# Ledger of designs, part 39: peptides against a protein of PDB entry 4M9S

Target 1, 135 residues: chain A of PDB entry 4M9S
Amino acid sequence: SRGLVGVECITPYSYKSLAMALQRCVEVLSDEDRSALAFAVVMPPGVDIPVKLWSCVIPVDICSNEEEQLDDEVADRLKRLSKRGALLSGKRMPVLTFKIDHIIHMFLKHVVDAQTIANGISILEQRLLEIGNNN

## One batch from the design tools (peptide; made by RFdiffusion4, then SolubleMPNN)

Design b1_p14_3_s3 (from b1_p14_3, 5 letters changed)
Fold by OpenDDE base, seed 5:
Structure b1_p14_3_s3 (fold): chain B 135 residues (1-135), chain A 14 residues (1-14)
Amino acid sequence: as target 1 above (135 residues)
Amino acid sequence: DVVKKLLENLEKLR
């Protein structure tokens, strides 16, 4: 299990109406889905990212240590996010990927706590390096 | 390479 807590803060945003709409979407999310969304800030916007790589940063508290099960749980979270206000865009073929939109990413950059961002960077970097070393 | 893109993005976030 991987326990990361995403913290969001209220900050001024250039597009107030958009920010309010997105904030409402975020508020109705479960804690787990909200955390997943927070860590999406460390992903490059506009890039289709395989679930395996999302699983490097998306915290999963209750799940098997099997990679497949971890990926499934992450995928479920990302799918839910994709259905709520188009927070993410999913593609099923040829490989299941998710992408964060530039607008959403800009929003997250403003509202996600600096510590959460730092944690996400740290964990993603470490896990990516591990993947690279194992392959 | 997606991994490379991810790593590059992390550098931008720092």
Scores: peptide ipSAE 0.702, ipTM 0.954, DockQ to the pose 0.034
Fold by OpenDDE base, seed 4:
Structure b1_p14_3_s3 (fold): chain B 135 residues (1-135), chain A 14 residues (1-14)
Amino acid sequence: as target 1 above (135 residues)
Amino acid sequence: DVVKKLLENLEKLR
């Protein structure tokens, strides 16, 4: 397994229409997809990010150690999230990328716990540095 | 590049 154990996103802003709607969207997600969404908070909003880089922080437990399979699993999760309205926007061509909406990102910053954010930052930073060193 | 943007964003989140 890689990444962190799944987390739940709960908003204290249930009386705000947007937050309430987003909360409902989050609640119907699987645990894995909800966890993936939580870690999207460490991504810059409005930036098209390749799946490979998403896979640096999205928690995945897969039998195979093949990077391609890991990316596929991450991609599937992100694709599911992209079907939940404005949560994520995906581009298939020329390279499969996903970006988080600014509003969604602001929402996540308020509902994702500080420890998860901190962990996500640490994990992403470490993996990005490793990628940079290996290129 | 994208990696640079990601790293810069992390600094903003701290």
Scores: peptide ipSAE 0.700, ipTM 0.954, DockQ to the pose 0.033
Fold by OpenDDE base, seed 1:
Structure b1_p14_3_s3 (fold): chain B 135 residues (1-135), chain A 14 residues (1-14)
Amino acid sequence: as target 1 above (135 residues)
Amino acid sequence: DVVKKLLENLEKLR
């Protein structure tokens, strides 16, 4: 398993708005799914991103270290997020990708703490550089 | 191409 520092999405929003609806969606998530959602803030909004790249930043606590299983677990989490209030948008063809919308991204940018964002940036950057060197 | 977009986005977040 890959141990990353998981965080909980916390929002103080109480307005009768999209923010309230999103808050409710976040509150009912599991700790793992909330952590995945929090780290989604470091992804560019409006871009279809392959699961393999999502797996660079989403922590996986309990599973095999096999890459295939890690990607599958990440995909499952992203699928759950896509089903819960359309927090993400998934595409199956030509390859499985997930996209964060600008509205959701804006929400996350305000509710995810700065340290989590900083950590996510560092983790993703490191992983991407490693992938780039292996190609 | 996607990796490049991701890296560019990270620079915007800093």
Scores: peptide ipSAE 0.699, ipTM 0.954, DockQ to the pose 0.033
Fold by OpenDDE base, seed 2:
Structure b1_p14_3_s3 (fold): chain B 135 residues (1-135), chain A 14 residues (1-14)
Amino acid sequence: as target 1 above (135 residues)
Amino acid sequence: DVVKKLLENLEKLR
């Protein structure tokens, strides 16, 4: 099984007009999509990341334990986020990847709680090390 | 190597 228990993203950030717009975008997300966006904070901005690696940190509580189903659910969430403006950018080729822009990442660093960030870092590190050891 | 980039980023976040 991959991911964490879903957490809510707190959005007290109102710095610029863009930040206000982003906050409104986050507020209208479902709890699941908002949680997925929150954990995007642990990803490096500007890097195209395959869904498999996103699935290491995106919380999925409702799907079966099959990895393929989990990855599909993660992909669906990321796709929805990608369709909502500047939250994420998706690419379908050569493989399905998603990236977070620097501005969005900076926004998330301010609005995602420290505990969620810490948990995301811990889990991602663990999963990446496991993947590395299996290769 | 995407994995390497991810790990490097984690170090920056700490």
Scores: peptide ipSAE 0.699, ipTM 0.954, DockQ to the pose 0.034

Design b1_p14_3_s4 (from b1_p14_3, 6 letters changed)
Fold by OpenDDE base, seed 1:
Formats: structure tokens, sequence, C-alpha cells
Structure b1_p14_3_s4 (fold): chain B 135 residues (1-135), chain A 14 residues (1-14)
């Protein structure tokens, strides 16, 4: 159970300034990390998501299909994103999780293209259904 | 559950 999610009151000026700062952070990312951040738009804001579930939507270009290696690569990307200001928040205990904040999520909804959002939704939904069938 | 939260969020994004 969770309490009420607080709503932040942001002025138009504050939002514009934040958007500008976030844009600068995004511009210095590698293509891979920027892609990972884009797909974070399909995650629920304010929720600590295990790396295993992040790996369902973040595209990884590695030679090995081993699950451990996949999770490690995804974790590395998410760790890098968490070091770029307020893009993501990581938690190591009890399990490694990452969370996107509401304001960052709102930013992504405005800047991520509709096709990427649609693809991310489709991919994540399919993967979650597969997990549900196997567990 | 986390999985349920993910699915509910996806429904909101459609």
Amino acid sequence: as target 1 above (135 residues)
Amino acid sequence: SVVQALLENLAKLR
C-alpha cells in the first residue's frame, strides 16, 4: 500500500528552466543512454522498478543473450543516467531498483516521439505478459 | 504488485 502521491506546484517559469536544464543533460548522453532514457517514459513515475523489469523495455545491443549479462548492461546504463542530475534515482537495497520522478516523466512525455512511446508500450506489455505466463 | 502497477500505467498511456 502507498500513500497519496504529492503533486508539485511548478510555475511555467520553473518548468521552462527545468526543461532547459534537462535538455542540456540529455544532449551530452551517448546515443545508447539517450535511447534508454527515452524508453523510461513507459515506466510509472515514482515507483521503484527492479532492473529485471527495466530490461524488458530498454534496448540492448550485446552479443550474449545471457540474462545476467543483459541485466548487468541495463544496470550500467541506468546507473549512468542516475548520475546525470535527477534523471533517475537508484536504490541498492533490498534489491537494485531505479525510479523516474514525476517531473522528469512529464518532461519525457513532451519530448519523446509518439512512435517510440507506442513501441515501448507494446514491447513492455508483451514482455510482462510473458513473465506472467512463466511465473 | 510492481507488475500490476506497470500494467495499469501502460493502460493510462494508451
Scores: peptide ipSAE 0.683, ipTM 0.951, DockQ to the pose 0.040
Fold by OpenDDE base, seed 5:
Structure b1_p14_3_s4 (fold): chain B 135 residues (1-135), chain A 14 residues (1-14)
Amino acid sequence: as target 1 above (135 residues)
Amino acid sequence: SVVQALLENLAKLR
């Protein structure tokens, strides 16, 4: 079970408490997983997003340029995040997707660096437009 | 589409 399932609103008290708990979760992440979590802020909350689209913004350093390997590495990071603090929700069927909920997304909006957000927006927009033009 | 939804969200974030 995920710890934040069923929570739909945040009061000042609940947000403060949640923020403190989430900060502790973030602090124990690896640098790579923490970076992936930060970029989740540019995804719409409550939407199941295919791994392929996550790979457009999640930074990955891999030896191979094969698309399959890129998606696998991104998926592994997102899977690890889904196991910690209900940060993400993964679905395997019909297609592997990950979703950020509204509460976690609100937290990220407050703690993620503004420059990181701006960069993530620019990168994702460019990649999405390229995908759209190639369809 | 999912792509369109993502683009709309990005516009909202700016």
Scores: peptide ipSAE 0.683, ipTM 0.951, DockQ to the pose 0.037
Fold by OpenDDE base, seed 4:
Parts: structure tokens; C-alpha cells; sequence
Structure b1_p14_3_s4 (fold): chain B 135 residues (1-135), chain A 14 residues (1-14)
């Protein structure tokens, strides 16, 4: 498994219309999709990120450890999130990428547990450095 | 590169 523990989202924006809408969207997500969304906070907003790089931080607990299957699982989660409009924006061509909007990112920065953010940063940095060293 | 952009963002988040 390649999962991350301790994902929590508590919103201080309960009375804001946008936050309320986002909260409703988050509440109906599966635990896996909600976790994926939480870790999107470590991605730069407004940047199209390839699925391979998303897979560096998106936790996958129940899947083959084969890279191709991991990417597929991550892609499926991100696709589901993108179907909820503002949560993520996907591009299929030329390479499958996903982007988090600034507004959503700002929301996540405030509602995602600080330890989750810290863990996500550490894990992503480590994995990116490993990728860089291997290329 | 995208990787560099990600790393720079992480530095900003800390």
C-alpha cells in the first residue's frame, strides 16, 4: 500500500456560500477521493500537473504496486474530482493532467489538517527528488 | 520544468 494517514478537513468557512458548496461536495466524496482532494493542497494552483506527478502524493491503499495501475487509480480519483467542477480541471491532451484552482487551493489550505499538509510536502519532495536523481 | 515548479511551490508552503 501507498497510503497516507491522518487526513482531516475542518472548515472555518461554514457560513460562506462558496465554502458551504465546497463542503457539500467534499461530504459526498468517498474517503479515498476526499483524501486525494486533501493532498491536492501541496500542488501549485493553476498549474497543469501530469498524473505521474500526482501519483507522488495521492495515497493508494488498495491497488497493485505496478506503476501503470497506480497511475490509473490516481487518474480515476482525479477524474471523479474533476467531474465536480471547480475541484479540479483536467486536460486529456496531449498528456493527461489535472490542475487545482486558486480558490479551491485556498480553501484546502485552511481546511486540511496541518499535519496532513506537512506530510504531503515531505513525501512529495522526497519522491520528486528521487525522480530527478533517477533521470 | 514542472518538477522544479513543484519543488519551488513546496518551499513556499513551508
Amino acid sequence: as target 1 above (135 residues)
Amino acid sequence: SVVQALLENLAKLR
Scores: peptide ipSAE 0.681, ipTM 0.952, DockQ to the pose 0.033
Fold by OpenDDE base, seed 2:
Structure b1_p14_3_s4 (fold): chain B 135 residues (1-135), chain A 14 residues (1-14)
Amino acid sequence: as target 1 above (135 residues)
Amino acid sequence: SVVQALLENLAKLR
């Protein structure tokens, strides 16, 4: 296992057109994909983030302990999210990256609970510091 | 760097 325990986001915006559309997109996601999307809230909007860094916060409960396989699993989840339109934007070349747009990020900030956000921040910060110290 | 951008974002989220 790797990352955080998955947490489901709750959408209170049932009567706003854009929010409704996003809510529908979120509702049809698997629990795993929805959890991945929730933790995307800790990423800076508009920035292409490599999968390796996404894997620092995307929860993977059942997976090989091999880092490469963990990244692949994370990538698959992010790819599925990117196929849901505006949820994420993926780039395959030159390096596989994913980006959350400002609108989606704003949406997530309102629908992801504060504790989940706080946990995501703490974990990501810790991982980034470790990466910085080791590299 | 991307890492620096992430750290800066985290600081803003706190």
Scores: peptide ipSAE 0.683, ipTM 0.953, DockQ to the pose 0.034

Design b1_p14_4_s1 (from b1_p14_4, 5 letters changed)
Fold by OpenDDE base, seed 2:
Structure b1_p14_4_s1 (fold): chain B 135 residues (1-135), chain A 14 residues (1-14)
Amino acid sequence: as target 1 above (135 residues)
Amino acid sequence: SVTVPTNPKILKVE
């Protein structure tokens, strides 16, 4: 199992306090929201990412493959995560975006398994290429 | 130790 042992960050909080807080945040999430949080690790930290790009990596199971429904479901998950402290920061204007904090990103890099990270990156790259080819 | 469980299932979008 992977943990926070390799995380190095500058914070006003103690490492132990940060680890405990993040542990509690992860534990209280639903399975779906926790999965969404895990895949947030593939995004660059500190960047406002449009929901369209988040939808490339956030796992969603919906009745339809309609893009609009996918984006809405992804947005709802990210909104819930943004309400859990500093996990994500959302902006509604000019376009709906979400940003992962550097500290949270570092946390995820150490608690999400390497294969999941690699798969997420691969999926993101593939879908970005598809988007690029269609535009 | 903290491990985040994941669900890699993603719907294919047209």
Scores: peptide ipSAE 0.030, ipTM 0.581, DockQ to the pose 0.093
Fold by OpenDDE base, seed 5:
Structure b1_p14_4_s1 (fold): chain B 135 residues (1-135), chain A 14 residues (1-14)
Amino acid sequence: as target 1 above (135 residues)
Amino acid sequence: SVTVPTNPKILKVE
């Protein structure tokens, strides 16, 4: 069965309007929340991603090396983003996950620095390998 | 690909 590659058609008008609205939203974010949003670009859009995987790329400075504290801090940041202009969608059941939609992801691909994207992907890959080796 | 006027520096992470 050949999967139909769904062509997402965004008109220039729709994209421009979205970009202007989202730019204003991003400008009022804290530096920490803005950084978290930037790294959301490395996640696949339209997929419910567990907080554990988000914790691999979201930059967090924690006082303790406890894994539970890391996930909690990451979750708090993602929750704040989910309350800002539908930047993310959170689900609590069956497990706590967050999702970036295709439209927001497309916006981020245009406004996030290319080196930031590359670095984020590299970090994600490295940390996923570490998780896989420890399981 | 659609190009939109934007400020890419807004989401630059150092």
Scores: peptide ipSAE 0.028, ipTM 0.612, DockQ to the pose 0.080
Fold by OpenDDE base, seed 1:
Structure b1_p14_4_s1 (fold): chain B 135 residues (1-135), chain A 14 residues (1-14)
Amino acid sequence: as target 1 above (135 residues)
Amino acid sequence: SVTVPTNPKILKVE
């Protein structure tokens, strides 16, 4: 799927028009996929982020016995988002990664609840510290 | 892993 930056370059539509289109895309998402998209705002835009790091902030409801399936479930959610309005860009090689574009990230900063953003950043920081201590 | 709380109203959608 074409990156959003590419779409902006080839269409005469303003940012406001693009934002309205994005809002419509968000409205048709499931609650779970919408939540996953919201927490994507805590990631740096324009960077290929490994699924393992996405798993630090993407909310998933998995059984305790399925902890090994966490990355797979997160990957599935991110794949769904990548198929809808270029919300994310996936890369399979050399490692499975996902990237949020600057325009989408800017949109999310305006529409995601400020407390949710703050909480997401705090959770990411905590889990990154835990990963650093355990590896 | 601790699940991040989900909220259907975390986005300001019209």
Scores: peptide ipSAE 0.029, ipTM 0.627, DockQ to the pose 0.438
Fold by OpenDDE base, seed 4:
Parts: sequence; structure tokens; C-alpha cells
Structure b1_p14_4_s1 (fold): chain B 135 residues (1-135), chain A 14 residues (1-14)
Amino acid sequence: as target 1 above (135 residues)
Amino acid sequence: SVTVPTNPKILKVE
């Protein structure tokens, strides 16, 4: 199983055509944005996820350990991805959130390295538990 | 640490 939610999606687009188009889009991404997109696979599709939770899994290398800086950098990456068509969709109000579409999520489940997915899920679960225990 | 390692080869784009 990959991601937090296993979802079957029916789409009018052929998987092959979608995959080819998306692969071309992914190829032109920076390494950082490509990594961010990969880890988006661990999130449940079709759900508006706040940046705080995205920050649990989006790979970021920052000099400061300030959480605010982390959230800002994560938000910037997700914003860049959202500008690449249907990769992500963002909402500013009431809280900044991003959502991965079911179709994109299905694509990622097939093209992201299996170990990366497993690691991302593990990291997300661990960090969510930590957040939950601290509240 | 809140950082996660990055890998530019984690997507099968070849």
C-alpha cells in the first residue's frame, strides 16, 4: 500500500498520455521541487492539507531550525508546484492549504521510488504522533 | 531535526 489513503480513480484521460505529459513536467522541475512533488504522494488525495502538515514530509534543507522558516519554504515549494497546472491546488483562506488531485496522486504512486514512499509515510506518521502528543 | 533528506532520483522520469 502507498500513501495514507488507497483510492481508485476513474479518469477520462489515458494513463499513458497523462504519464507522458506529467513526466515532461517533472523533468523540468528543480531537484528541490521534484523531491517535494514526490513526497506529496504520502498525503491523502482530494483533501485540503494545511502547510503545517505538509511541512512534516516535504524535504527542506534550511540553515535555521525555526519552524516558521520551514513552513515558509514548504509553502513556496508547494506554490511553485501549484503553478504547474494540476499538480497541486492551493487555498489561502481560511488557512493556507494545498491539495493533491486523485489523478496526480495515482501517477505518483506509480513513479515515485517505493522506498521513498515508505519513508515518507513513516516520517509523516511519526511527526503527526509527536504533534498529537504535544497538544 | 525537522529536515527530510532530498533525492533528485526519487521519481522515475526516465
Scores: peptide ipSAE 0.023, ipTM 0.604, DockQ to the pose 0.458

Design b1_p14_4_s2 (from b1_p14_4, 5 letters changed)
Fold by OpenDDE base, seed 5:
Structure b1_p14_4_s2 (fold): chain B 135 residues (1-135), chain A 14 residues (1-14)
Amino acid sequence: as target 1 above (135 residues)
Amino acid sequence: SVTVPTNPKILPVE
């Protein structure tokens, strides 16, 4: 198994100054949006991920069990994060997707609690398995 | 409702 050589993201900014700036951005988020951002760490950076896969890890409390409502709520949260500039980037065509950049992902890997990361990965794996078995 | 049972924690930048 060829280990994915982690491409070190080269940034013109010092990591410390960037981290401080991002910390300030995180502090002004709502609790819900902050939670969504934290769980974004489990997604591969630099990849356009469809909303359906984001919905596997973004915590949402909805009254309806309709899948369409879940995806809409998740999409709204991700859209709000994308409006904060460098946190996420969204594409509407051909399919609605969101991407976390390597720099932001690297930041999250350092500041998100290790247990949170582990739990997020476990939940993602479980839900992906369920999706795969139902298809 | 679809919920994630674990609340995420973001640590301060030291």
Scores: peptide ipSAE 0.158, ipTM 0.736, DockQ to the pose 0.483
Fold by OpenDDE base, seed 3:
Structure b1_p14_4_s2 (fold): chain B 135 residues (1-135), chain A 14 residues (1-14)
Amino acid sequence: as target 1 above (135 residues)
Amino acid sequence: SVTVPTNPKILPVE
């Protein structure tokens, strides 16, 4: 039984240096995009997630956006994040999805406030339950 | 711990 040699992704960058680089990237984001990125921590890393599920947790100003445009607004925010490098990976076909990388997700777990994470998970669970009951 | 002040406006759960 050849044990799964855990590919320790020895990134040549020390965890500390990578964290510093990511911190700089986050600091230059707009408040809206930074908030969107924060709530990305509630998503499982390495999974292509459809925009509909992202819309359950990405904060949108209710006063400025019609409910029918929610998915489009969320998609635009996620697209902006994906253009800033390794923060998110977008896939257009067959369905528009976004994925958070394991490294970014691990970073967010350390920098996002615990209360924000807890709230995001609670909201996601509630919205998923509502979607499941309506189908 | 660099707490990025995120003031996320979370949509109210109806």
Scores: peptide ipSAE 0.041, ipTM 0.621, DockQ to the pose 0.086
Fold by OpenDDE base, seed 4:
Structure b1_p14_4_s2 (fold): chain B 135 residues (1-135), chain A 14 residues (1-14)
Amino acid sequence: as target 1 above (135 residues)
Amino acid sequence: SVTVPTNPKILPVE
């Protein structure tokens, strides 16, 4: 199956100005948060995604591989990213979700390594299939 | 050029 297709969007910002502004935001992130942001590129933009699904692609280094601990760590990272303004938008109800906007997604498509994108999509698809088969 | 470095460590979900 084909991976997630990128969505074209119209922005009032030029690519150069957007890139410069977002670069400054990305530069102040920790390595962990920056990596989380990078893998956000594999999520469909404009969609409220549950933390459980984010945990399928956000790289985390934890002592145990328990799903609950993984979700908590992922949530913390996404919360930090959401505090950086337009990077992510979080909702607590009815379930904790995060959304990446089209403009940020478009930026990430240009700055995230192609192999990283490919790997992230592959991993997401695999894990979604596993979740689907267990339901 | 603008780049976003990544950590390749993505833990599997049980």
Scores: peptide ipSAE 0.035, ipTM 0.613, DockQ to the pose 0.085
Fold by OpenDDE base, seed 2:
Structure b1_p14_4_s2 (fold): chain B 135 residues (1-135), chain A 14 residues (1-14)
Amino acid sequence: as target 1 above (135 residues)
Amino acid sequence: SVTVPTNPKILPVE
């Protein structure tokens, strides 16, 4: 098991209560939403990230290869996460973006498997290069 | 590819 022993943050909540609350939030998620949350760890905290970039790392299995469907499915997952407390913050305008807060990001860094984090970063880098080469 | 084959693991909080 992994904990938050290395996490230092300023919060009005106690360390124990924060950890417990976040753990409960993670446990009640669907497998798909929990996976999406896990890969949110690869994003820089406090930055409004367009759905297009989220779609690079959020695992999705769709019947079509259409990019629009990918983005829509990713957006739906992120929207659900944004409705679960402070897991994510979404903006619909001017562009649909989602942001992971620093505290949640620190939590994820400690509870998400290290190999998963590394893989997620690698995938993100690869996809970004592909996008850059195609534009 | 529209799929990311990685299955992330979120570990229990200690």
Scores: peptide ipSAE 0.040, ipTM 0.640, DockQ to the pose 0.564

Design b1_p14_4_s3 (from b1_p14_4, 7 letters changed)
Fold by OpenDDE base, seed 3:
Formats: structure tokens, sequence, C-alpha cells
Structure b1_p14_4_s3 (fold): chain B 135 residues (1-135), chain A 14 residues (1-14)
């Protein structure tokens, strides 16, 4: 029984070098896109999340109360993030979804303020309860 | 730790 030698994928990229590269990528973002990325930390990594759920936590300064406009604006922000390297992965079919990678998510856990994370989780939970009760 | 001042104004959806 040849034991599966755990391929420790020693990525030659030291965790430090990847973190520095990601930090540089985040620094060049607009304030709005950077805020959107920060709140992505509340989502489970490696899961295709519908835009509707992203809209529960992504801060949008929309003057209009139309839910459809909110989803569109959130989608546009997430699309911009997906175009800036490996920050997010978008999928259009069958439903528009976005996914955060495990590595990016781990990075965000270290750099996003703990209070911001806690607030984001609380807001997500509240919005999910509201959606569940209206259904 | 480069604290990116994320002032995410979570605007309460009033």
Amino acid sequence: as target 1 above (135 residues)
Amino acid sequence: PVVVPTNPKILPVE
C-alpha cells in the first residue's frame, strides 16, 4: 500500500510574495471596488454565489429603491473585480454567479478588519432571513 | 499588517 505522499504543493510563491502581490492589486482598485472586495470575505470560498446573495453584502450607493438596479450595479462591480486577475471568477450560465478563490479568501481574512467581517456576516444573515420569510 | 482603511460605509438600507 503505497501511502499517498501528500503532495505538499510547495508553491514557489511564498505566502509572503503572494500576499504582497495581492496587496498591490487591492491598492490600485477604486474605493468602491475595494469595498466590494472586502465584503467578499463573508462568502464561502470555492462556491458559485448568485448575484442576489452578493447584493445582500456589497455596499452600493444607489438612490433608487429598485431591487433590479441594485443587482445590476452589484454585478457590474463584481465583473470589474473578475477582470482584475484572480480576485473573482464569474459564470454567466445557467445563472450569473461569482466565486471567490480559497487563496483570495484567506488573504481577505487577514487584511479585512474584524469588525467589518462581523458586520458583513450580520447583514448577510439578516437579509437571508428576510428573503426566507418572504418566500 | 497594511490596514487598508476600508471605510466600507455599510449604509443601512433604510
Scores: peptide ipSAE 0.037, ipTM 0.624, DockQ to the pose 0.075
Fold by OpenDDE base, seed 5:
Structure b1_p14_4_s3 (fold): chain B 135 residues (1-135), chain A 14 residues (1-14)
Amino acid sequence: as target 1 above (135 residues)
Amino acid sequence: PVVVPTNPKILPVE
């Protein structure tokens, strides 16, 4: 039985209302948290993604190249975004993961620059390949 | 549109 992926079609009205509400939420974010949210657009919606994979695309200013410190800083940003309600959903068990909802993802696809999206996907692919080769 | 850096960045240690 191939489950019909029900395309939840957001009506133009629902989208406009959502966009207005989310725009206000995004405007009050710090520059670094807003940047992190923008790059969330490259992740598949509705999937619990480990922090290690988020660290491949979230821009971070750290004073060390230690991988553990990178993951911690990324996790802190994602935790802050998850506290803003519908932006992200975090899970601590069995593994620390974050998920972007389909509705939020649709919003980001419309407001994030297309070239930024393309570049973000390319960077994710490159870094995933590097992780795979180092294993 | 939301403007973000072209590439994710990690700043080097000063």
Scores: peptide ipSAE 0.034, ipTM 0.630, DockQ to the pose 0.073
Fold by OpenDDE base, seed 2:
Structure b1_p14_4_s3 (fold): chain B 135 residues (1-135), chain A 14 residues (1-14)
Amino acid sequence: as target 1 above (135 residues)
Amino acid sequence: PVVVPTNPKILPVE
């Protein structure tokens, strides 16, 4: 078990002020974007994650059988989150990726329902196994 | 305590 070496993210902001700011950011999100943000908690912080992997956990209410449309919709949600106070950091090159910062991740661990986190992890694991078996 | 309302619709894993 490689313990996540707790990178103590030293923020120049007080925890209280940061939490309040993040709370305000979350409150103004649409239900869909807020749900997407919630499931971002299952991703390891500080890692550039490809959209394909995000699509494994981000809920999409669109009955699209086309995988390409799923990735595009997920990407749009993540892009919106990245524009809203740096909730995520996006990179377009060389591959479209998004990462969650340690501070945001710590916040989400405290505000996202434990069952949601557990479900998200389970879904991610299942999807990763499927991807691994098909490759 | 900020609780993020999660209404996660999980797409059925085909």
Scores: peptide ipSAE 0.053, ipTM 0.666, DockQ to the pose 0.095
Fold by OpenDDE base, seed 1:
Structure b1_p14_4_s3 (fold): chain B 135 residues (1-135), chain A 14 residues (1-14)
Amino acid sequence: as target 1 above (135 residues)
Amino acid sequence: PVVVPTNPKILPVE
């Protein structure tokens, strides 16, 4: 599993102070939203990622296996996260996408459990292969 | 749906 080489981000704030602020934001999230945020670490930072690709890694408990319902539920979670500080940035046009910033991504790389990261990468790779084979 | 065997964790900041 090739870990995303984190791009160094220069901030006027100390990493520790920023991390503490972010930790407070994480603590008030629901378990489901916190899980979604954790798996965001497997996405490349600074890139507008379509919801369809987010749905490959974000854990969702839905009653139906319909792709549309999956994307809608994932989109709702990502929208909630986008309202929590600088966790995610959403874009609706031309296609609904979400982006994780480099600073947030760097934070997640340090605080998300290593096994979670490894699992997320494995799941993403598997899902991308499945999508590629079905096309 | 995506299912993982273990719930993801975000560790406390030290």
Scores: peptide ipSAE 0.099, ipTM 0.698, DockQ to the pose 0.479

